# Designs tried in a protein design run: peptides against a protein of PDB entry 4N78. Part 16

Target 1, 186 residues: chain A of PDB entry 4N78
Amino acid sequence: HFQVICRLLGYQGIAVVMEELLKVVKSLLQGTILQYVKTLMEVMPKICRLPRHEYGSPGILEFFHHQLKDIVEYAELKTVCFQNLREVGNAILFCLLIEQSLSLEEVCDLLHAAPFQNILPRVHVKEGERLDAKMKRLESKYAPLHLVPLIERLGTPQQIAIAREGDLLTKERLCCGLSMFEVILT
Target 2, 155 residues: chain B of PDB entry 4N78
Amino acid sequence: MAELQMLLEEEIPGGRRALFDSYTNLERVADYCENNYIQSADKQRALEETKAYTTQSLASVAYLINTLANNVLQMLDIQASQLRRMESSINHISQTVDIHKEKVARREIGILTTNKNTSRTHKIIAPANLERPVRYIRKPIDYTILDDIGHGVKW

## One batch from the design tools (peptide; aimed at target 1 L169 R173)

Design b1_p12_4_s3 (made by RFdiffusion4, then SolubleMPNN; from b1_p12_4, 9 letters changed)
Fold by OpenDDE base, seed 1:
Structure b1_p12_4_s3 (fold): chain B 186 residues (1-186), chain C 155 residues (1-155), chain A 12 residues (1-12)
Amino acid sequence: as target 1 above (186 residues)
Amino acid sequence: as target 2 above (155 residues)
Amino acid sequence: SLLEQLVRLSRR
């Protein structure tokens, strides 16, 4: 599903969605969640010391339940605050999954373009074969597919310019060094 | 363009008119040949004359048709070439626009990105510099990310 | 056609 979304939205669409999600998250965090957190801090016991271990687990639980009774009974916490937190979590998860999906798409694009851009995979070398010789052979095999050099030789100046720009755009992908998710986490 | 115009406005219409006129002339020639054959005391001579006129007429018509056909073909070739040029131009414009749109889109999404910390540690360490890159900075692309993918492709 | 007629005449 996320792959399809990435394909449909493209870079621009993804950017818009991500920006809006960030706004929503920011709004939730700075607004409702912050307010609830402040309220919770106000009702939080100023001194909550660990009870003696001698009370056992049930006693300790009861102790904390009593100390936090006001918080536990705060009905809006479960209904509103937790819901908002879920929304934030979902938004973050969405962003992560979108980025991952986008990265996969970009990798696929790079792989598809590679033969045309003189990007050769590392070839497995059999025993006794020289890597250099094999790579040279591979390079020679795919040399006719190099798009930019081909167009530079046969194309018009305008075509050459477009080919170069296209080549650059094809090579420049986010997955090669950029992360959106890291920005979201900050 | 001048050649095309000449073909369209002068040569082809002129050729068509010439062909039409030839029809009228051929009819006259036919009438003449028929009458000449009937009236002539020397039928053999009259027949030979008719043959000569027939050959001449056929040659003339063939020439006119050939000329006209060639002009039409030439016209079509020129038009086809023009269309190809137009198509090429449109394609170039379209590609330019697409590239531009893509660049804009990439800038927009780029604002939402930061450099991946290449730190070997799997821990997503938030870059200390919280400053969101305001501008998409073109950085050299590290293709090493593809190194792991290539091992499985049995070519 | 007129041409055909002429050709026929020429063959006679």
Scores: peptide ipSAE 0.018, ipTM 0.664, DockQ to the pose 0.007
OpenDDE base, seeds 2, 3, 4, 5: peptide ipSAE 0.017, 0.017, 0.017, 0.016; ipTM 0.692, 0.676, 0.692, 0.685

Design b1_p12_4_s4 (made by RFdiffusion4, then SolubleMPNN; from b1_p12_4, 9 letters changed)
Fold by OpenDDE base, seed 4:
Structure b1_p12_4_s4 (fold): chain B 186 residues (1-186), chain C 155 residues (1-155), chain A 12 residues (1-12)
Amino acid sequence: as target 1 above (186 residues)
Amino acid sequence: as target 2 above (155 residues)
Amino acid sequence: SLLDQLVRMSRR
C-alpha cells in the first residue's frame, strides 16, 4: 500500500502529506498532549521511592499501582490522551513507512538506470578472475547504453540539455543521503 | 510549406479534374471507335485503329493516375514529416515541463529532509568467526500487525 | 493530353 501511495503521490504529493502530518502532530503535541502532561505532572506523587526488593515483583507493582491510582483511573487519559498519542504514533509510523517505501522505489530506479549511467555493480570477483579484466569487460558491455554520451554525440543541443538534466535527476535521490524521518523526530 | 500548399490546392485538384475529364474523353473515343467500325467498309482496319486508340487511351489514363498517386504520396510524406516535427517539439516541451516539475517537487520534499547523520558506525569488527551468513529470511512484513494499531483519524 | 489529341482526331 505504501509503495502505491508513493507512486501515486510522487515527491510533491509526499511532501504535502508530510507537511500536513507534521502540522497535525505539532498541534497534538503542543495542544492536548501538553495539557494532559502538565496535569499529570501536577498529580504525580512528589515522592515515589523504589520499594524494597523484598516485596517482590507483585508487591512492587501494587505499590506503584497504588501510587499512580489517581492517574490510572483518570478516564480522560485513556480516552483522549492515549488516543492522541496513538494518532501521533500513527503519523510517525506513516512517515517512516512512506520514507522506507520511497527509498525502495528510489533504489529500484537507481538500479534500473545504472546501466545507462555507467554505474557498474560491484563485481564479485570469483576466484581466479582478475578484477580489472572483469570490470573492463563490463564497461565494454554497457558502453553502448551510456545515454548522455550517446545523446551528446547524436542529439540536438536541446536534447543534450534535457539528457544531462535527466541524468542528474536520476542520480540524485533522497535515499542517497537524506532522511525525512529524522526531521520528524526532531 | 509552399510545396504542400501547391500539392493541396493545385496539383491534386488539377489531377483529379484531369482524370475526370479523361473519363469524358474516353467516352467520346469509344463512341468514335464504335461508329467508325460500323461505318467502315474495312472492318479489319477499323478494328486495328480501335486497338490503337484503346492502347493510347489506357496509357494516358495510367499516366494521369500515376501522377496523381505520386502527388498524393508526396503530400502525405510532407504531412507526416510535419507531424513528426510537431511531435518532437511537443515532446521537448513536455519533457522540459516534467523536469521542471520534478525539480520543484524535489525542492519541496528536500526541505523536509536532513542529511543522514552517518553516525560513525563503529567499525563493526567483523567477528573473526565467519558465522555462517544467516540467510536473512526477509520475513514478509505482516502489515496485518498494523491493522490493530491506530484507528484512522475519524473525521 | 493524349486523350485530348485523340478526341480531336475523332472529330475530323
Scores: peptide ipSAE 0.046, ipTM 0.682, DockQ to the pose 0.007
OpenDDE base, seeds 1, 2, 3, 5: peptide ipSAE 0.038, 0.024, 0.025, 0.024; ipTM 0.666, 0.675, 0.657, 0.676

Design b1_p12_5 (made by RFdiffusion4)
Pose (drawn by RFdiffusion4):
Structure b1_p12_5 (pose): chain A 186 residues (1-186), chain B 155 residues (1-155), chain P 12 residues (1-12)
Amino acid sequence: as target 1 above (186 residues)
Amino acid sequence: as target 2 above (155 residues)
Amino acid sequence: DKFLTMLKELAT
């Protein structure tokens, strides 16, 4: 699903959705969640020690039950507090997962562009062979496929300018050195 | 474009009227051969001149049509090339717009991004100079090696 | 990719 969502939305669609999800998270954190956090903070026990081991685990469970009774009995703790938090969590997970799908989408695009952009994988080296001397030979084999230099050789200035721009867009992807989840959290 | 204007404004309309002139001039020439036969004192001579005019009328109508047909074809060939060049130009404009729309979309998501500081190194990196193997040499106990440390006492 | 297809068309 995320893979399809990435393809249909593109960069502009994903960006707007992320910007809008930030507005939703802001609306919830500064809104209903904040109201209920302030309310439950007063219902909270002003102080609460952690009982020594001596008291034993059954007496510690009893002690936490009494100290946190008002939290345990709060009627809207699930239907509201947990629900709102779940929505915020899902919004964060969507941003993370959608970026991962975009990274997979971009890497595949780059793999197909590599033949037309003079990007060769490492070649096997037998005895008496140097990669330096061999990689250059392989580059000659795929020389007819190097798009930009071919157009600069036979193309019109208009075709050349358009080629340079398209080549730039093709090789520059977010997965080459950029990320978003960090900015989302910040 | 100059050859097209010449075809559209003069050579085609002109060669076309020259065909209409043939329409009117041939009906005159048909009457003249009938009159020249009637006035003729020599019926065989007047028939041979009618035949001459008939053959000449045929050669003329075929020439006028051929000339006009070549012009119409040249016009269509030129117009076909115009569409060929126009499509090429439209395609470049389309590619340019696509590049622009993509730059706008990338700019929009670029706001939500930062550098991912990732690097690549080796599993093990040996030091530039390996530790020299130090030979063992016996030496006596010396109770004076600390005399210069702090407030020493010499003996 | 669309831009890769466009570059192939230009190269042809």

Design b1_p12_5_s1 (made by RFdiffusion4, then SolubleMPNN; from b1_p12_5, 5 letters changed)
Fold by OpenDDE base, seed 5:
Structure b1_p12_5_s1 (fold): chain B 186 residues (1-186), chain C 155 residues (1-155), chain A 12 residues (1-12)
Amino acid sequence: as target 1 above (186 residues)
Amino acid sequence: as target 2 above (155 residues)
Amino acid sequence: SKFLEKLLELAK
């Protein structure tokens, strides 16, 4: 699903969605969640000492339950605050999955373009074959497919410009060194 | 453009008219030849003259047809060439627009990105709000990520 | 003219 979304939306669509999600997250964090956190801080026991271990696990639990009774009984915390936190979490997860899916698509595009851009895959050398010889053969095999040099030789100046720009755009992908998710976490 | 216009407006219509006119002329020639043959005391000479006119008429018509055909072919070639040029121009414009759109899109998404921290340090340091210029660092593409994706034939 | 000549030659 995320792959399809990435394909459908493209960079622009993804950017729009991500921006909107960030706005939503920001709104949730700075608005409702912040308010609840402030409220929780106000109702938080100022002094919460560890009960003696002698009370056992049940007693300790009861102690903390009593100390946090006001928080636990705060119905809006469970219904609204936690829901908002879930929404934030879902948004983050969505962004992560979109980025991952986009990265996969980008890598796929790069792989498909590689033969046309003089990017040769690492060849597994069988025993007895020289790596250099295989690489030379591969280079020779794909040399006619190098699009930019071909167009530079045969194309019009406009075509050359377009080819170069296209080549650059093809080579430059987010997956090569950029992360959206890190921005989202900040 | 001038040549095409001349072909379309003058040469081809003119050729067509000439061909139609030739029909009328041929009829006149035929009538002449017929009458000449009937009235002539020397039938053999009249026949030879008729043959000559017939040959000339046929040659003339053939010439007219050939000229017209060549003009039409030339017209079509010019038009085809113009269409190809137009197509090329449209394609260039389209590609330029697409590239521009792509650049815009990339800028838009780019503002939402930061450089991948290759640093081993697990410290989730809250990035200081410094809008660090998104420097695109060209890292070698690890294609191994795709090894697990798809049923590709491991050769 | 050349075409006519060729046609005349063919008509012979």
Scores: peptide ipSAE 0.020, ipTM 0.659, DockQ to the pose 0.011
OpenDDE base, seeds 1, 2, 3, 4: peptide ipSAE 0.019, 0.018, 0.016, 0.018; ipTM 0.661, 0.672, 0.651, 0.669

Design b1_p12_5_s2 (made by RFdiffusion4, then SolubleMPNN; from b1_p12_5, 4 letters changed)
Fold by OpenDDE base, seed 5:
Structure b1_p12_5_s2 (fold): chain B 186 residues (1-186), chain C 155 residues (1-155), chain A 12 residues (1-12)
Amino acid sequence: as target 1 above (186 residues)
Amino acid sequence: as target 2 above (155 residues)
Amino acid sequence: SRFLEMLKELAA
């Protein structure tokens, strides 16, 4: 699904969706969640001492349950705050999955473009073959497919410009060194 | 453009008219030949003259047809060339627009990106033994390394 | 071209 979304939306569509999601997340965090957190901080016991270990796990649990009774019984926390947190979580996950899917699509594009851009795959060398010789052979084999040099030789100035620009755009991908998810986490 | 216009407006219509006129002329020639043959005392000479006129007439018609055909072919070639030029222009514009859109899109999404924190590659403490500078063989970019990052969540 | 020339000659 995310791959389809990435293909459908493209960079622009993804950007718009991500921006809107960020706005929503920001609104949720700075608005409702912040308010609930403030309220929770107010109702939090000012002094919560660790109970003695002698009370055992059940006793300690009961102690904290009692200390946090007002928080646990706060119905709006469960219904509204947790829901908002889920929404934030879903948004984060969505962003992550979109980025991952986009990265996959970008890698696929790079792989498809590679033969045309003088990018050769690592070839497994059989025993006795020199890697260099094999690479040279591959380079020679794919040399006619090099699009930019071909167009530079045969094309019009406009075509050359477009080819170079297209080549650059093909090479410049987010997966090569950029992360959206890191921005979302800040 | 001037050549195409001349072909469309003058040469081809003119050729068609000439061909039509030739029909009328051929009829006249035929009538003449028939009458000449009937009236001539020397039928053999009249026949030879008729043959000559027939050959000439056929050659004339063939010439007219050939000229017209060549003009039509030339017209079509010019039109085809114009269409190819138009196609090229449209393609160029389309590609330019697409590139522009892509650049805009990339700028927009770029605002939402930051550089991946490349983990400080631990200073590979060069082992003290200076292995001979292995000639920088352009190691092909192993894109399989990216396979691990894109854990396609098998949904 | 030769054919055209022949036709021209015959038409002449």
Scores: peptide ipSAE 0.021, ipTM 0.687, DockQ to the pose 0.013
OpenDDE base, seeds 1, 2, 3, 4: peptide ipSAE 0.017, 0.020, 0.020, 0.019; ipTM 0.660, 0.695, 0.677, 0.692

Design b1_p12_5_s3 (made by RFdiffusion4, then SolubleMPNN; from b1_p12_5, 6 letters changed)
Fold by OpenDDE base, seed 5:
Structure b1_p12_5_s3 (fold): chain B 186 residues (1-186), chain C 155 residues (1-155), chain A 12 residues (1-12)
Amino acid sequence: as target 1 above (186 residues)
Amino acid sequence: as target 2 above (155 residues)
Amino acid sequence: SRFLEQLKQLAA
């Protein structure tokens, strides 16, 4: 699904969706969640001492349940605050999955473009074969597919410009060193 | 453009008219030959003259047809060339627009990105033994390394 | 071209 979304939206669509999600998340965090957190901080017991271990796990649980009774009984916390947190979480997950899916698509694009851009995969060398010789053969085999040099030789200035620009755009991908998710987390 | 216009407006219509006129002329020639043959005392000479006129007439018609055909072919070639040029122009514009859109899109999404914190690769402490500078063999970029970065959630 | 020339000659 995310792959389809990435293909459908493209960079622009993804950017728009991500921006809107960030706005929503920001709104949730700075608005409702912040308000609830402030309220929770106000109702939080000022002094919560660790009960003695002698009370055992049940006693400790009861102690904290009692200390946090007002918080636990705060119905809006469960219905609104947690829901908003879920929404934030979902938004984060969505962004992560979109980025991952986009990265996969970008890698696929890079792989498809590689033969045309003089990017050759590392070939498995059988015993007795020199890697260099195999690579040279491979380079020679795919040399006619090098698009930019071919167009530079045969194309018009406009075609050359377009080819170079296209080549650059093909090589430059987010997956090569950029992260959206890190921005979302900041 | 001037050549195409001349072909369309003058040469081809003119050729068609000439061919039509030739039909009328051929009828006249036929009538003449028939009458000449009937009236001539020397039928053999009249027949030879008729043969000559027939050959000339056929040659004339063939020439007119050939000229017209060549003009039509030339017209079509010019039109085909024009269409190809137009197609090329449209394609260039389309590609330019697409590239522009892509650049805009990339800028927009780029604003939402930051450089991946390349974990400080621990200073590969150069092993003390300076292995002889292995000639920089362009190691093909193994993109399989990227396979591990994308948690391909096998859905 | 030769044929055309021949036709021209015949038409003349």
Scores: peptide ipSAE 0.022, ipTM 0.694, DockQ to the pose 0.012
OpenDDE base, seeds 1, 2, 3, 4: peptide ipSAE 0.017, 0.019, 0.021, 0.019; ipTM 0.696, 0.704, 0.697, 0.698; seed 1 fails the geometry check

Design b1_p12_5_s4 (made by RFdiffusion4, then SolubleMPNN; from b1_p12_5, 5 letters changed)
Fold by OpenDDE base, seed 5:
Structure b1_p12_5_s4 (fold): chain B 186 residues (1-186), chain C 155 residues (1-155), chain A 12 residues (1-12)
Amino acid sequence: as target 1 above (186 residues)
Amino acid sequence: as target 2 above (155 residues)
Amino acid sequence: SKFLQQLLELAK
């Protein structure tokens, strides 16, 4: 699903969705969640001492339950605050999955373009074969497919410009060194 | 453009008209030849003259047809060439627009990105708000990431 | 002119 979304939306669509999600997250964090956190801080016991271990686990639990009774009984915390936190979590997860899916698509595009851009894969050398010889063979095999040099030789200046720009755009992908998710987390 | 216009407006219509006119002329020639043959005391000479006119008429018509055909072919070639040029121009414009759109899109998404921290340090340091210019660091593409996704035939 | 000549030659 995320792959399809990435394909459908493209960079622009993804950017729009991500921006809107960030706005939503920001709104949730700075608005409702912040308010609840402030409220929780106000009702938080100022002094919460560890009960004696002699009370056992049940007694300790009851102690903390009593100390936090006002928080636990705060109905809006469960219904609104936690829901908002879930929404934030879902948004983060969505962003992560979109980025991952986008990265996969980008890598796929790069792989498909590689033969045309003089990017040769690492060849597994069988025993007894020289790596250099294989690489030379591959280079020779794919040399006619190098699009930019081909167009530079045969194309019009406009075509050359377009080819170069296209080549650059093809080589430059987010997956090569950029992360959206890190921005979302900050 | 001038050549095409001349072909379309003058040469081809003119050739067509000439061909139609030739029909009328041929009829006149035929009538002449017939009458000449009937009235002539020397039938052999009249016949030879008729043959000559017939040959000339046929040659003339053939020439007219050939000229017209060549003009039409030339017209079509010019038009085809113009269409190809137009197509090329449209394609170039389209590609330029697409590239531009892509650049815009990339800028838009780019503002939402930061450089991948290769540093092992797990410290989620809240990036200081410094809009660090997203320096695109060309890292070698690790293609091994795709090894697990594709049912590619391990040759 | 050349075509006519060729046709005339063929009619010959």
Scores: peptide ipSAE 0.020, ipTM 0.662, DockQ to the pose 0.011
OpenDDE base, seeds 1, 2, 3, 4: peptide ipSAE 0.017, 0.018, 0.019, 0.018; ipTM 0.656, 0.679, 0.662, 0.676

Design b1_p12_6 (made by RFdiffusion4)
Pose (drawn by RFdiffusion4):
Structure b1_p12_6 (pose): chain A 186 residues (1-186), chain B 155 residues (1-155), chain P 12 residues (1-12)
Amino acid sequence: as target 1 above (186 residues)
Amino acid sequence: as target 2 above (155 residues)
Amino acid sequence: VHLSTFEEGRKE
């Protein structure tokens, strides 16, 4: 699903959705969640020590039951507090997962562009062979596929300018050195 | 474009009227052969001149049509090339617009991004100078090696 | 890695 969502939205669609999810998280954190956090903070026990081991675990469980009774009995703890928090969590997970799908989408695109952009994989080296001497030979094999230099050789200035822009857009992807989940959290 | 204007404004309309002139002039020439036969004292001579005019009329109508047909074809060939050049220009404009729309989309998501500081190194990196193997040499106990440290006491 | 197509968006 995320794979399809990435393809259909594109960069502009993903960006707007992320910007809008930030507005939703902001609305919830500064809104209903904040109201209920302030309310439950008062219902909270002003102080609460962690009992020594001596008291034993059953007596510690009893102590936490009494100290947190008002939290345990709070009627809207699930239907509101947990619900709102789940929505914020899902919004964060969407941003993370959608970025991962985008990264997979970009890397596949780059793999198909590599033959037309003079990008060769490492070649096997037998005895008496140097990669330096061999990679350059392989580059000659795929020389007719190098798009930008071919157009600069036979193309019109208009075709050349359009080729340079398209080549730039094809080789520059977010997965080459950029990320978003960090900015989302910040 | 100059050859097209010449075809559209003069040569086609002109060659076309020259065809209409043939329409009117031939009906005159048909009457003249009938009149020249009637006035003619020599019926065989007047028939041979009618035949001459018939053959000449045929050669003329075939020439006028051929000339006009070549012009119409040249016009269509030029117009086909115009569409060919126009499509090429429209395609470049389209590619340019697509590049722009993509730049706008990437600018929009670029706001939500930062550098991912990732690097690549080796599993093991040996030091530039490996530790020299130090030979063992016996030396006596010396109770004076600390005399220079702090407030020593020499003996 | 610097990416020019995203540079203007990062400046904003």

Design b1_p12_6_s1 (made by RFdiffusion4, then SolubleMPNN; from b1_p12_6, 6 letters changed)
Fold by OpenDDE base, seed 1:
Structure b1_p12_6_s1 (fold): chain B 186 residues (1-186), chain C 155 residues (1-155), chain A 12 residues (1-12)
Amino acid sequence: as target 1 above (186 residues)
Amino acid sequence: as target 2 above (155 residues)
Amino acid sequence: MYLPMFEEGMKR
């Protein structure tokens, strides 16, 4: 699903969605969640001393239940606050999954374009073969597929310009060094 | 452009008119030949004249048809070339627009990005000795170990 | 890898 979304939205659509999600998250965090946290802090016992171990596990649990009774009984915490936290969590996860999916799509694009851009994979050299010779052979094999040089030789000036721009657009992908998710975490 | 216009407005219509006129002329020639044959005392001569006129007329018509056909073909070739050029132009514009849109989109999404901190992937040096999976024996957490850690009442 | 197309949008 996320792959399809990434393909459908493209960079622009993803950017818009991410921006809106960030706004929503910010609104939830600074609004409702903050208010509930403040309220919880006010209701939180100022001094919560560890009960005597002599009370055993049941007694200790009862002690904490008593100390936190006001918090536990705060019904709106469970219904509204947790829901908002869930929404924030979902938004974060959505952003993560979108970025991951986008990265996969970009990698696929890069891989598909590689033969046309003179980007050759490192060939695994069997024992006894020179890497250089294999690479040279591979380069020679794929040389006719190099799109930009081909267009530069055969194309019109406009086609050459477009090909060069297209080549740059193909080579430059977010997955090569940029992260959106890191921005979200900040 | 001038050539196409000439073909469309002058040469092809002119050729069509010429062909039509030729048709009417052929009818006149036919009538003439028929009458000439009927009236002529020398039927052989009249026949030869008819053959000559027929040959000439056919040659003329063939020439007109060929000329017209060539002009039409030329017109079509020019139009096809124009369409191809137009298509190419549209494609170039479209591609330019797409590239521009993509650049804008990339700037927009770029606002939401930061450089990946390539954490130095500590080469997880696989320990040479695959520690035998120590069977996770769930040792019951002896919470009594923590009994001495804290301000608990020393009994 | 330098990605100028994206970096132009990056908040400095």
Scores: peptide ipSAE 0.264, ipTM 0.810, DockQ to the pose 0.680
OpenDDE base, seeds 2, 3, 4, 5: peptide ipSAE 0.254, 0.259, 0.252, 0.260; ipTM 0.812, 0.807, 0.806, 0.814

Design b1_p12_6_s2 (made by RFdiffusion4, then SolubleMPNN; from b1_p12_6, 6 letters changed)
Fold by OpenDDE base, seed 2:
Structure b1_p12_6_s2 (fold): chain B 186 residues (1-186), chain C 155 residues (1-155), chain A 12 residues (1-12)
Amino acid sequence: as target 1 above (186 residues)
Amino acid sequence: as target 2 above (155 residues)
Amino acid sequence: MYLPMFEEGMKL
């Protein structure tokens, strides 16, 4: 699903969705969640002493239940605060999954474009084969597929300009050095 | 443009008219040949004249058809070339617009990005000495260590 | 890797 969303939205659509999600998250964190946290801090027992172990597990549980009664009985905590936290969590997960899906798509695009851009993977050399000889053979094999040099030779000036720009756009991907999720976490 | 216009407005219509006129002329020639053959005392001469007129008529029609066909083909070639030029122009504009949109989109999403902290994942250099899996010796949990923590019953 | 097309949008 996330892969399909990434394909449909593209960079622009993803940017818009992410910006709106960040606004929502910010609003939830600075508004409702902050207010509940402040309230919880106010109602938190100032002195919470460990009960004597002599009370056993049931007695200790009852003790904490009694001390936290005001918090547990705070109905809005369960209904509103936890819901808002769930929404924030879902937004974060959504952003993470979108970035992961986008990264996978970008990697696939880079891999598919590689033969046309003179980007060759390191070939596995079997024992006894020279790496340089294999790489040279691979380079020679894919040399006719180099798109930019081909268009520079055969194309119009306009086609050459477009090919160069297209090549640059193909090479530059977010997965090469940028992260959106890190921005969301700060 | 001038050549295409000439073909469309003058040459092709003119060729069609000529072909139509040729039809009417062929009918007249046929009538003449028939009458000549009936009225002539020398049937052999009349037949030779008919053969000559038939050959001339066929040659004329063939010429008219060939000329018209060539003009139509030329017209189609010019139109095909014009369409290809238009297609190329449209494609160029489309690609330029797409590249521009992509650049804008990249700037927009770029606002939401930061440099990947390549945390130098310290290659956990596997310590050269593979620490022998320390056999998890279940040390019995000595719970007595916790006896001093809290109000526990000192036995 | 330098990604100038994205970095133009990055707030430093």
Scores: peptide ipSAE 0.230, ipTM 0.807, DockQ to the pose 0.653
OpenDDE base, seeds 1, 3, 4, 5: peptide ipSAE 0.229, 0.229, 0.220, 0.228; ipTM 0.807, 0.803, 0.802, 0.808

